Peptides against a protein of PDB entry 7Q4I. Designs and how they scored, part 46

Target 1, 281 residues: chain A of PDB entry 7Q4I
Amino acid sequence: HENSTIAERLYSEVRVLCWIMTNPSNHQKKARHVKRTWGKRCNKLIFMSSAKDDELDAVALPVGEGRNNLWGKTKEAYKYIYEHHINDADWFLKADDDTYTIVENMRYMLYPYSPETPVYFGCKFKPYVKQGYMSGGAGYVLSREAVRRFVVEALPNPKLCKSDNSGAEDVEIGKCLQNVNVLAGDSRDSNGRGRFFPFVPEHHLIPSHTDKKFWYWQYIFYKTDEGLDCCSDNAISFHYVSPNQMYVLDYLIYHLRPYGIINTPDALPNKLAVGELMPEI

## One batch from the design tools (peptide; made by RFdiffusion4, then SolubleMPNN)

Design b1_p12_4_s1 (from b1_p12_4, 8 letters changed)
Fold by OpenDDE base, seed 3:
Structure b1_p12_4_s1 (fold): chain B 281 residues (1-281), chain A 12 residues (1-12)
Amino acid sequence: as target 1 above (281 residues)
Amino acid sequence: DEEALKEAEFRK
């Protein structure tokens, strides 16, 4: 007794490949719980690791493990996607093995955009990169054209993209993408509320959870508030979500219903031309 | 730990 006709339409028209950043020690601890929850709603789900796992559908990338190798893993992941899967989707989401994503809300945000537009979305931060960059923890989604430009134009050129594997993964990809004119999009809803979040819902929804000196307030590209107005009704992602919290979120979002309350979805916006963006708020 | 979260964010 659920009508998913619009969601099914968007599943077909806005195809999303999700790749999950993980490591062998987290295959069972974290990654499998992504596969059992929100990851099943991606058109394609791939786990990027340093070891192959056929049960998980994990790929062994030619990289080492550790925080200093995350940039290397991201480069190899997108190279792998471009070589094997570039036509399997329209949009390509990077998420961590502790990121939770409402894929339907992401498809809704992406619907008006052409996958041939060089654009990517996420939680935009303002330091280090002039146009901003997307927080790694919140997850970020590249258009097919953005992936092409990253792999074909940026990665082979050390002047455009860092050749070594060190550095902050999200900052480095942000620099590379800017250098090939991939636009850092605005993922906020029509009310100016964010959709991608680098922390758990509780940390965003509860006012005064952090001091105003907390780095996040200095990094966020767009002005944001805490509390109920922090987050879009169509929020897309949260980070630092434990395996148990993933199942809780899955239950709350997709199963638990207040009896007698029916949501009517907003009409889909008009599609944009190639290269066109929604106006910033 | 806010500092731990900051470090984690910068590495992901």
Scores: peptide ipSAE 0.035, ipTM 0.742, DockQ to the pose 0.385
Fold by OpenDDE base, seed 2:
Structure b1_p12_4_s1 (fold): chain B 281 residues (1-281), chain A 12 residues (1-12)
Amino acid sequence: as target 1 above (281 residues)
Amino acid sequence: DEEALKEAEFRK
């Protein structure tokens, strides 16, 4: 017997719009598998593409395809969200079509925060942006106020936000958000463990999977470890997850149960006022 | 491949 009462409450109180960055060549190969797995747990799911697909619920943004157009696609995606969907959710997640997300864990992290607080969360990196920026691959989530500031205040001002469509999309949005005083939040759990991950679980869980020279260790904003202590029990996202692995993860997380083990969730924290953040750990 | 992972992280 399953009790999902708290998850159902959070589904209603912490509304998440998930937009998936994809392209027409990946609609069937990747994006549809997001829709059939973790994407179904979003309050709203939109696939941002260059071509419309009614079966997928894909939107054709006025952008080209390719690596040099990802920043352009991100700008147009959030413009589209602001114009059509800003009141349909409280939080707005960007994910890739090979990102897997445990949406319930994201709602748990976001619960104490006001969506009117100018904040965003993800896997925080320290280069290029003073307060840090969130890894694109791990996915990042903006509050409603963060989206408003990005679209209304940052995008129209070339001094605040890059006007062309070139550059690393995660760095560029990070610069824009900093320039309009959107705070780069701390997504770590109470034990200081990360929740958003730019690689598959195996790459984080296995010690010495990478050497000390691997760029990730120099980019990560907060101190992190490999092994089982790398990752929160309430981890939110992993990147480079294949379509088949998404179904495996869905089975492991939502269906497979060790008989006789009952997990009791921690109590929800008190809600924060507008502008308040949880203390960094 | 660390460089491949780095490039993928920033540019997909």
Scores: peptide ipSAE 0.032, ipTM 0.732, DockQ to the pose 0.329
Fold by OpenDDE base, seed 1:
Structure b1_p12_4_s1 (fold): chain B 281 residues (1-281), chain A 12 residues (1-12)
Amino acid sequence: as target 1 above (281 residues)
Amino acid sequence: DEEALKEAEFRK
């Protein structure tokens, strides 16, 4: 039998609403597989779409589909969350319908932080935004206060947040959040290893998978290595995960066990005050 | 494809 006492505690104390970026053509192809795998471990799971789907729990946002509407969909998704769900969780994760997330590892990272601290986490990129921004594909998580500031303070002001629906979704939200003093947090573990990843595990774990001229190495905010030391033992997310691979990952992470190996979790850190961050590594 | 991956990060 498993001992999940700490995971159950964190499920109660670090409540996560996960919203999934999807579209009607992907409800059956991708989104339902999120719901059947890692999405079931969120405290609340919502699929943000342009069409309602009661079986999926999909919301029809007042936006068009296509790449040029992703920023518009993100704005409407957070408006919807603020209006209907702001008290249903402490933290609000954006993920794509091909992102896989280990929610327990995210709760562990978030545990010391107050949800009233204006902060968000993800895979931090350095271009375009001074403090950095979080990669859209890796997924990013906002505190409740960050959502409030985004929706109430940033979105209504064209000087703080882009009013049109064009542009790179992750860059634009990053600009808006910076303009309302939401901090781009450091999601790395105590060993300096990343937790949010914009590609599949294979692309991060295999050395020399890409040339160092690959855009990712110029975008990454913190210097990182390839290979086994690329990724935290408590990694949170991977991107470009196929529907079939989601079930494989669920099996490998939650069911497959090497007999005779018992993992003892590290002690939880002390909780931080409102506005306080963990020291950067 | 580097360009395809770059676009996928910003716009799917």
Scores: peptide ipSAE 0.034, ipTM 0.740, DockQ to the pose 0.326; fails the geometry check
Fold by OpenDDE base, seed 5:
Structure b1_p12_4_s1 (fold): chain B 281 residues (1-281), chain A 12 residues (1-12)
Amino acid sequence: as target 1 above (281 residues)
Amino acid sequence: DEEALKEAEFRK
């Protein structure tokens, strides 16, 4: 027996649309496994592709495939969301077809924020963008107002947003969002631990898994370390998760229980006003 | 090498 009363409340009050970056060759290999695992916990789930797939709920965007078109696909995905789905959710998550997300933990992080606040969250990196940008692989979530500003104010203006489809999609959206005063939020928990991760749990949890010269340590916006202190108990996402690992994670997180241990959730924080952020740690 | 692939993806 399980008590999910708080999770059910947050499902209703913190509505999340998840869009998954994919391609036709990955519909069966990767995307369907997202749909069968963590994607079912989104309020709405859409797969953004170059080909329609009614079984998957994939949308055919007017873009080509390949790494040079990821930015183009991101722009068209958010245009599609704004046109058809802007009122279907409060928050809009981008994830890859090999990203795993604990949606309940994301709702918990987002609960105090107004969706009318121009803010977005993810794994913040420091290069290229003054306020930072969110790693594409870890997934990032925009408020409804952030989506509006991106699509209506940034995209139509080549001075604010790159018109070409080339470039790193996460850097380019980060530049565009900064130019329309969408804030790069702090996704860390109250202990200063991260919630969005650009690698699998093993790579973050095991000390000295990577050397100090590894690019990640130069890119992270907030100082972090490896080991148990790397990751929040309420972590949200991991990247490079294989289809098989998605089912393993679903079992471990939602089914496997240590007998005799009962977790009591912390009280929900007070809601913030429009434009207000949580205090810095 | 998985690390090399990850480095290459961010060197865009």
Scores: peptide ipSAE 0.035, ipTM 0.743, DockQ to the pose 0.397

Design b1_p12_4_s2 (from b1_p12_4, 6 letters changed)
Fold by OpenDDE base, seed 3:
Structure b1_p12_4_s2 (fold): chain B 281 residues (1-281), chain A 12 residues (1-12)
Amino acid sequence: as target 1 above (281 residues)
Amino acid sequence: MEKVLEDAKFRE
């Protein structure tokens, strides 16, 4: 028997709406498997597409498909959320249809923060945006206030937010959010270990998997290591997770247990005031 | 997996 009392509390107190970036060709191939695995642990789950799918609960956004339209889709997704769902959650996660998320760990990270604080979290990259931006593939989570500022203040102003639908969606939203004073938070744990990951666990856990010239090492905002010290015990997300691997991860994380080892969760931190962030480490 | 290692994000 498991004791999920704290997880249940956080489910109620740290409400997360997850929206999944997908397309019609991936509804059955990928998105459905998100819905059947980690997506069921969101307080609300929405699939953002260009076509409606009643089985998936996909929304048809007024955008085209293709990589050159991802920024357009992101803008329309958050507009849709703001119009229909801004009060349905406290935090709003963007993920891809090949991102796996441990929602409980995200709630734990978010617990001290006010949703009225203009902040967002993810895997922070340093190029292009002064404060950094969050990797699109690793997923990123906006506070309710961040969504409000993005949709109401940034999007309507071409000087603050790119009106064209082209460009790297994660960079463009990062620029927009910076321009409306939404802070790029630090998602690392108290030991300085990352929580959002733009690759599968294997790529982060195995040392020397990539050369030193690999783009990732130039993009990361915070210093990171490979191996066991790469990743928080409370890691939140991984990218490039195949549909089959989503079920494997679900089994490993939520079902498989080493007999005789009992994990005791750390105490919850104190809640922060509106506008307050955790101290830098 | 090989494609991930070859991903050139800087080209976008």
Scores: peptide ipSAE 0.033, ipTM 0.731, DockQ to the pose 0.416
Fold by OpenDDE base, seed 5:
Structure b1_p12_4_s2 (fold): chain B 281 residues (1-281), chain A 12 residues (1-12)
Amino acid sequence: as target 1 above (281 residues)
Amino acid sequence: MEKVLEDAKFRE
């Protein structure tokens, strides 16, 4: 027996469209496992590809495949969303076909924010973009207003947004969003713990898994450590999650229970005005 | 699909 009343409320009030970056070779190998696990908890789930797949609900974008086309695919994905789905959700998540997301935790983080606030969230990195940018692998979520500004104001202007399809997609969208005054939000919880992660849980939870020379420690915008203090109890995403690990995570998070332990959720925070952010911690 | 480690190496 389970009480999901608050989760059901947030499902209705904080609507999330999830789009998954994939390709035809990964439709069966990876993408279908997203659809069968965490993707079913999105309000809408779309797979962005170069080929249509009706079984998967994959869209054929007018782009080629390969690393040099990821930025092109991201631009076309958001153009497609804006044209067809901008009113189907309040928030728009980009994830990879090997990203795992706890959508309920994302709704909890997003609850106080207006979708008309020009903001986006994820694992914030500090290089290349003054306000920072969100790691592509960890996944990032745009407000409805952020999507509007990206598609309508940034993309048509080559001075604001890179016109060719080359480059690191996460850096390029970060530059474009900054140029149209979309704010790079702070996704940390009230204890200062991160919620979006560019690696599997093991890589963040185990102390000294990597040395201090590892690029990640130079890229993170907010100082963080390894161990249990690395990660929020309400963590949102992990990257490099295999198809088998997605089913394991689904079981561990949504089915496995320690007998006799009942978790009481914290009260929801007050809603913010349009343009207002949570105070610094 | 995105290779964070590989992308970081390219950026550095």
Scores: peptide ipSAE 0.034, ipTM 0.751, DockQ to the pose 0.555
Fold by OpenDDE base, seed 4:
Structure b1_p12_4_s2 (fold): chain B 281 residues (1-281), chain A 12 residues (1-12)
Amino acid sequence: as target 1 above (281 residues)
Amino acid sequence: MEKVLEDAKFRE
């Protein structure tokens, strides 16, 4: 028996639309496994593709396929969301079809923030964008106001947002969002531990898994540690999660329990006013 | 592991 009262409350109060970056070749291989695992915990789940798939609930965006079109697909995805779904949620998560997300932990992080605050969260990287940008692979979540500013203010202005479809999608959206004063939030927990991760748990949890010359250590905006202290107990996302690993994670997180250990959730923080952020740690 | 690392670098 589980007490899900707080999770149910947050499901209602912190509505999340998850859109999944995918392509037709990955509908069956990857995307369906997102739908069968963590994606079912989103308030709304949409797969953004180049082909329609009614079984998956995939949308055919007017974009080509390939890594060089990811920025184009991101722009069209958010345009589609703004046109059809802007009022269906408070927060709008981008994830890849190999990203695993603990949506309840994301709702917990987002709870104090107003969806009318121009803010977005993810794994913050420091290069290219002054305030930082969020790693595409770790997934990033925009407030409703951030989506509005991106689509209505940034995208139509080539001076604010790149008009062509080339470039790293996460860097480009980061530039666009900065140019319309959408704030790059701090997603770390109260202990300074990260919540969004661009790799699988193993890569973050094992000390010295990568050398200090690894690009990640130069890109990460906030200083982070390796080992168990790398990751929040309320971690939100991991990347490069295989379809099989998604089911394993679902089992480990939602089914497997150590007998006799009861976890008591922390109290919810006070809600912030529009435009307010939690202080950085 | 190397492939994952390279893919991450490419995506970002």
Scores: peptide ipSAE 0.033, ipTM 0.732, DockQ to the pose 0.534
Fold by OpenDDE base, seed 2:
Structure b1_p12_4_s2 (fold): chain B 281 residues (1-281), chain A 12 residues (1-12)
Amino acid sequence: as target 1 above (281 residues)
Amino acid sequence: MEKVLEDAKFRE
């Protein structure tokens, strides 16, 4: 007796290409579990690797492996997307092979925005980039115009975008995007609660799990709380999710129901014009 | 908790 009419509408109107950052050693260990869980809810799912895997739908990018190559892999991934897939979706999500994403909640957040608006969303951090940048682990989503500007305008210009493959990939893409006037959007819900999370739900939901000196509290762009008010009812992503936890989350979110509780979705907001953003809370 | 610490070290 489930009604998915609005979710089906958003699946069609807010098309999301998800690309997963992975490597050959994680194809079977991690990436396949993304494909078997939340990744199946993307309009298109691509695994960006250094080796091809036809069972996974993995692409072999011309990059090395290791932390020092993540920025290189991100650049090549978006170049590949721009060349082959720029019209296959409206929005382009980067996630790790241990990121869990509720794609329906992302579509809901993105619905009012034009894909021709130069904007991207995620867990916004304040250091290094004036407008902020989005946490790599929490995943971040670019509009089609943001991808175009990144690949066509930023990447070819070493003054706008780092030419080597070293550095923190999330910071580097954040710098590049700022330099081509791609806006770092506000992903918070109408109550000011976050939607993209760089850790597992437990770490955000349990107060005092970390001390006040923990780097996260210094990095967050927007004020956030611990406990149940930490997280939107329409949260989008969590990081450091194990393969087993992905199946647990799939069960809890999409199958387990408290009998007698019926949730009615809020009405969709009005669509914004090109270049228009939702007001910050 | 261990992964949180690893991420913290990476961002320090």
Scores: peptide ipSAE 0.032, ipTM 0.731, DockQ to the pose 0.580

Design b1_p12_4_s3 (from b1_p12_4, 7 letters changed)
Fold by OpenDDE base, seed 4:
Structure b1_p12_4_s3 (fold): chain B 281 residues (1-281), chain A 12 residues (1-12)
Amino acid sequence: as target 1 above (281 residues)
Amino acid sequence: DEDYEKAAKYRE
């Protein structure tokens, strides 16, 4: 009944390794639900923790737990990926254990880009980093070249990348990536709508859900609207998604269908040369 | 994580 030919093609051509930020206390509470829902659509799924869990496929990184160690865990996670998995994928997604991702939509966005282009995508924020940085909660995806530059060029140099494990992990990686000329890409669709979201769909879809003084409106790099125009029809991620909501989203996105409505996918764009980005919208 | 702390106040 369903034609997945294009999705299968992109699964092969746009290989994504997803690593999930988690901790031992969340292995059963949160992480396993990622594995049972959207995580199964990654080409490779790894949970980055402080304890090994063979049932979850969790890796024990040499870091402490707690919010103050998130930057340290991010550094060690990408070091681990570079050492063991750099050729297992073309793109490398960081997500939290309460992030939901539509991996097919991410592959669609990434399709025209070379994994050898030093670029990364996510929900771009404007503070602290000149070119912007990607919100940690919304998840962000690095090209293979971006991972290489981060691990090989940035991390070993304290002038380019913070050696301490403290700080906001998304800001710190953003600084490091900028310092090695990894470009902060534009994740918006052709209509200028965002694809990566740092909150649940309800918070973005409902107009006036938040006060205009809410920090988010000052942080977003690109102006965005509330309501239906807030989000791309090909949205990629949402944050603060509970375990139960992950199953609901899986059902709504992949199973529930309005009878008689046929969706036709847009044509794939032309592939870009190495180092080339899509034009600004 | 400053963004997370700010966002966490408004998550439901």
Scores: peptide ipSAE 0.039, ipTM 0.765, DockQ to the pose 0.178; fails the geometry check
Fold by OpenDDE base, seed 1:
Structure b1_p12_4_s3 (fold): chain B 281 residues (1-281), chain A 12 residues (1-12)
Amino acid sequence: as target 1 above (281 residues)
Amino acid sequence: DEDYEKAAKYRE
């Protein structure tokens, strides 16, 4: 039988609100599959869109669609969270509608941290931001205090946070967070292996999958290798996961080992005497 | 998303 006692404890003590970046054209194609897989393991799950969808639990933010509006959508999403949901969770995860997340592994990583600590985690990149910033595609998680500082201190000040909605959303939020002294945390495990990944598992696990000239190797903040040692045994996220792959991962991973879930076999029955039968149930 | 755009270019 499955023993999830530790996972249940962490579910209560490390509350996570997951908000999913999506758009109306992807509500049925992508977002609903997040809801049916890993998203159900969040304490709170909301989809940030430009149109309301009651079936999906999607919120219509006052922004346009398109890549040039992603930063605008991120700002409005966190404003919405701060206004309506800041006390519903301790940690606030941004993910895309093609990001897969093992929420139990994220809770494990976050457990030692106070949500009042101004910190955020993800796949850390080194360019543009001195302390680094977290990859948008891999997903990133803010503490409650980080959200407060972002919305209350950074966003209202054009000197601290870009008022225009243009730019790379992950870089821009990284700049804003740095300017209000939110720390870019280290999400690596005790063995120094990463937990947040901006690509599918295949791209990280296969040696020499990419040329060393590939931009990713110039962007990673921490030195990492390819192959089986690339990824933590308690990896948290992967990006560019198709809807079908989400169901595959959802099946496979929970037969592997999300942190805090242990498969415990039933006790063996007592041995019977010669001619003795098991009692009827 | 900067890494998304770069990844897309790499896939082409």
Scores: peptide ipSAE 0.040, ipTM 0.770, DockQ to the pose 0.190; fails the geometry check
Fold by OpenDDE base, seed 2:
Structure b1_p12_4_s3 (fold): chain B 281 residues (1-281), chain A 12 residues (1-12)
Amino acid sequence: as target 1 above (281 residues)
Amino acid sequence: DEDYEKAAKYRE
């Protein structure tokens, strides 16, 4: 009874490789639940770890574990992708093993953009990087050209990209990408609503959930509203989603339907030329 | 995770 024709079209035309940041201790606890829920909707799903797991499709990267090695793992992950998978997709999503992603909504956002445009998307933060950077937890997606520039042009040059493995992973990749002229895109919808979120839906949807002094309000690049207006109808990601909540979200988004309400999708926008961005909202 | 630590500090 479901018509997924447009989603199927976008699945073929907007190919997404999702790589999941994980570690051996989380393979069973977290990562497998990504694989059993939203990860199955990626064109390709890879778990980046320090140990191989054939059941999970985890890759053992030559990095140590711990928060101080997340940047190292990100660098090695994209090196691995560039070497083995650069032509397997058009877009390359980084997510954590507690990030939930609605991949169809991401494809919709990405559809007008050329994969050869040096651009990446996510929840844009304003500190540390002039053009902004994308929150690591919310997940961020690089175009194929962005991956190429990152791996080939930025990583080999210590002046452009941090050579050691320490530092905030999302800030460091943001610096590197800026230095090779990869643009920090605007992921907001036509109504100015965000699509990538660094917290669970509850934290964004409920007004006054956090103090006004909460760091998030100072970090967010674009002004955002609280309540239902916080989030696009085509929201893409949420962070700090427990394994159980992943199944809940899968049910709510893909199975639960209010009887008698039919959604008609908006027409797809025109495709942009290489290097062209959508107009600012 | 830096964001987690920050979030934990300001969660009421």
Scores: peptide ipSAE 0.034, ipTM 0.749, DockQ to the pose 0.187
Fold by OpenDDE base, seed 5:
Parts: C-alpha cells; structure tokens; sequence
Structure b1_p12_4_s3 (fold): chain B 281 residues (1-281), chain A 12 residues (1-12)
C-alpha cells in the first residue's frame, strides 16, 4: 500500500556506491549496524578497513590504523573504488561508521547533475580551501568524474595532492579536488536549507544548543540558522549517530506514519548539461 | 577528521 515508484526510478537512474570508513575494532560495534540500516539502500556498499571481513563486506586497505592514517585510508579507498567499482555507480559517497544517510534524498539532490560533471557535495566549510571543502563527518559524495580526477590526476602529483598520510582527511581531499578543478557544489535545497550535517539532528534543530563562539559557526560556508529552518525537509545526513539511534531513525523515517497525511513529492527538475550547476539561491 | 578534533570538548 506504499507507492515507491519515483524512489525506484531514482535508485536505477542515480546509482550510489557508499563506502564506509571503519576499523577492525568497529566492525561489530558500529559498521554492521550501518549495513543493517541505511547502508542497505545504497546500490553498492563497501566497508573500508585495515582487515578483511567477509560477513561485513569489509576490504583490507594497505594502511595502518589511527587518526594519523585517515587521509591515507581515504586515498587508498578511492584508489580501490576506481580500480574495481568506477562503473558500478554514478556517485560515490564517503561516510563514517557513525554517519546516518537518507539515500533517497541524496538521489533527489543529485538527479539533475551529470556524473561526468566534476563536482562533489556535502557540508561545505570555508577555511583552508578557497572554494571550500566538505566536512568529513557529514559525509561527502563525488561524481564519477570527480573520482577519476582525484585518483588519476591529483593523487600521483605531490604538488596537487599531499603524499603523506597525515593531516585532516576532509581538508586534504578538498585541496586535491580544488587543484584538479572539481567544484565544491551547493547542497542546499531551494529554500536555502542544508542537507548534510556534521552533528546529530538535535544539535541542529534546538536553538541555542551551542553558543556563537562554537567553531562550527565560523567554519560553515553558507549562512545557516538553528531550529526548524536549519535543515531541509529532504535532509541527507547526520553525524555522531549511535548504533541504537540508527535503528530509531530507520523506524521514524521509513515506518512511522501519521495517519491520514499523504506526502506528494515535488516534480523532478530538468537535467543539467555536463559541467552545468544549479543556479545560485 | 577535523570535526572530531574540534567537537571533542563539546561532547558529553
């Protein structure tokens, strides 16, 4: 009695490979809960680790563990994707093992864009990178062309991309992508509301949850607000989501319904040409 | 991850 015709269409036309940043100690504690919740709605789901796990579908990348190796793991993850999976999807999402993603909303945002457009989306921050970079925790999604440019053009050139494995992975990939002319897109909806979030919903929805001295307000690229105006009705991601909260969110978003209320989806926008972005808000 | 480093002092 549920009509998912449009969602099924977008599942086939906007193919998403999701790779999850994890480690062996989190395979059972965190990663498996991603697989059992929102990860099952990706076209392809891969867990990037330092150890293989056939039950999880985890890949052992040639990297060490620890915070100082996150950038190294990101580089190896995209190298692996390019070598084995570049044609299995149109878009390639990085998420953490404590990120929750509404994949249908991401497909809706991505629908008008060509995967051959060098672009990526996420929660855009303004420091360190001129065009901005996407927050690592909120998750970020690269077009197929963006992945190609990153792996083929940026990674092999130490002048374009940091060769060491140290540093903040989100800043470093942002620098690399800018250097190969991958555009940092605007993920906001038509009302100017954000879709990718580096914290849990409560932290964004509740006014005055943090003071204005909190670093987030200085880092956000686009002016944002608190309360109900903080977030799109078609929000895509939240970070610091516990395993239990993932199941709660799955229930609330996909099962719990207010009786007698039927939502009619907006019409799909026109598709853009290769290299074309949506107009500024 | 920059978010983890900067948000740590504000976590419960």
Amino acid sequence: as target 1 above (281 residues)
Amino acid sequence: DEDYEKAAKYRE
Scores: peptide ipSAE 0.035, ipTM 0.753, DockQ to the pose 0.183

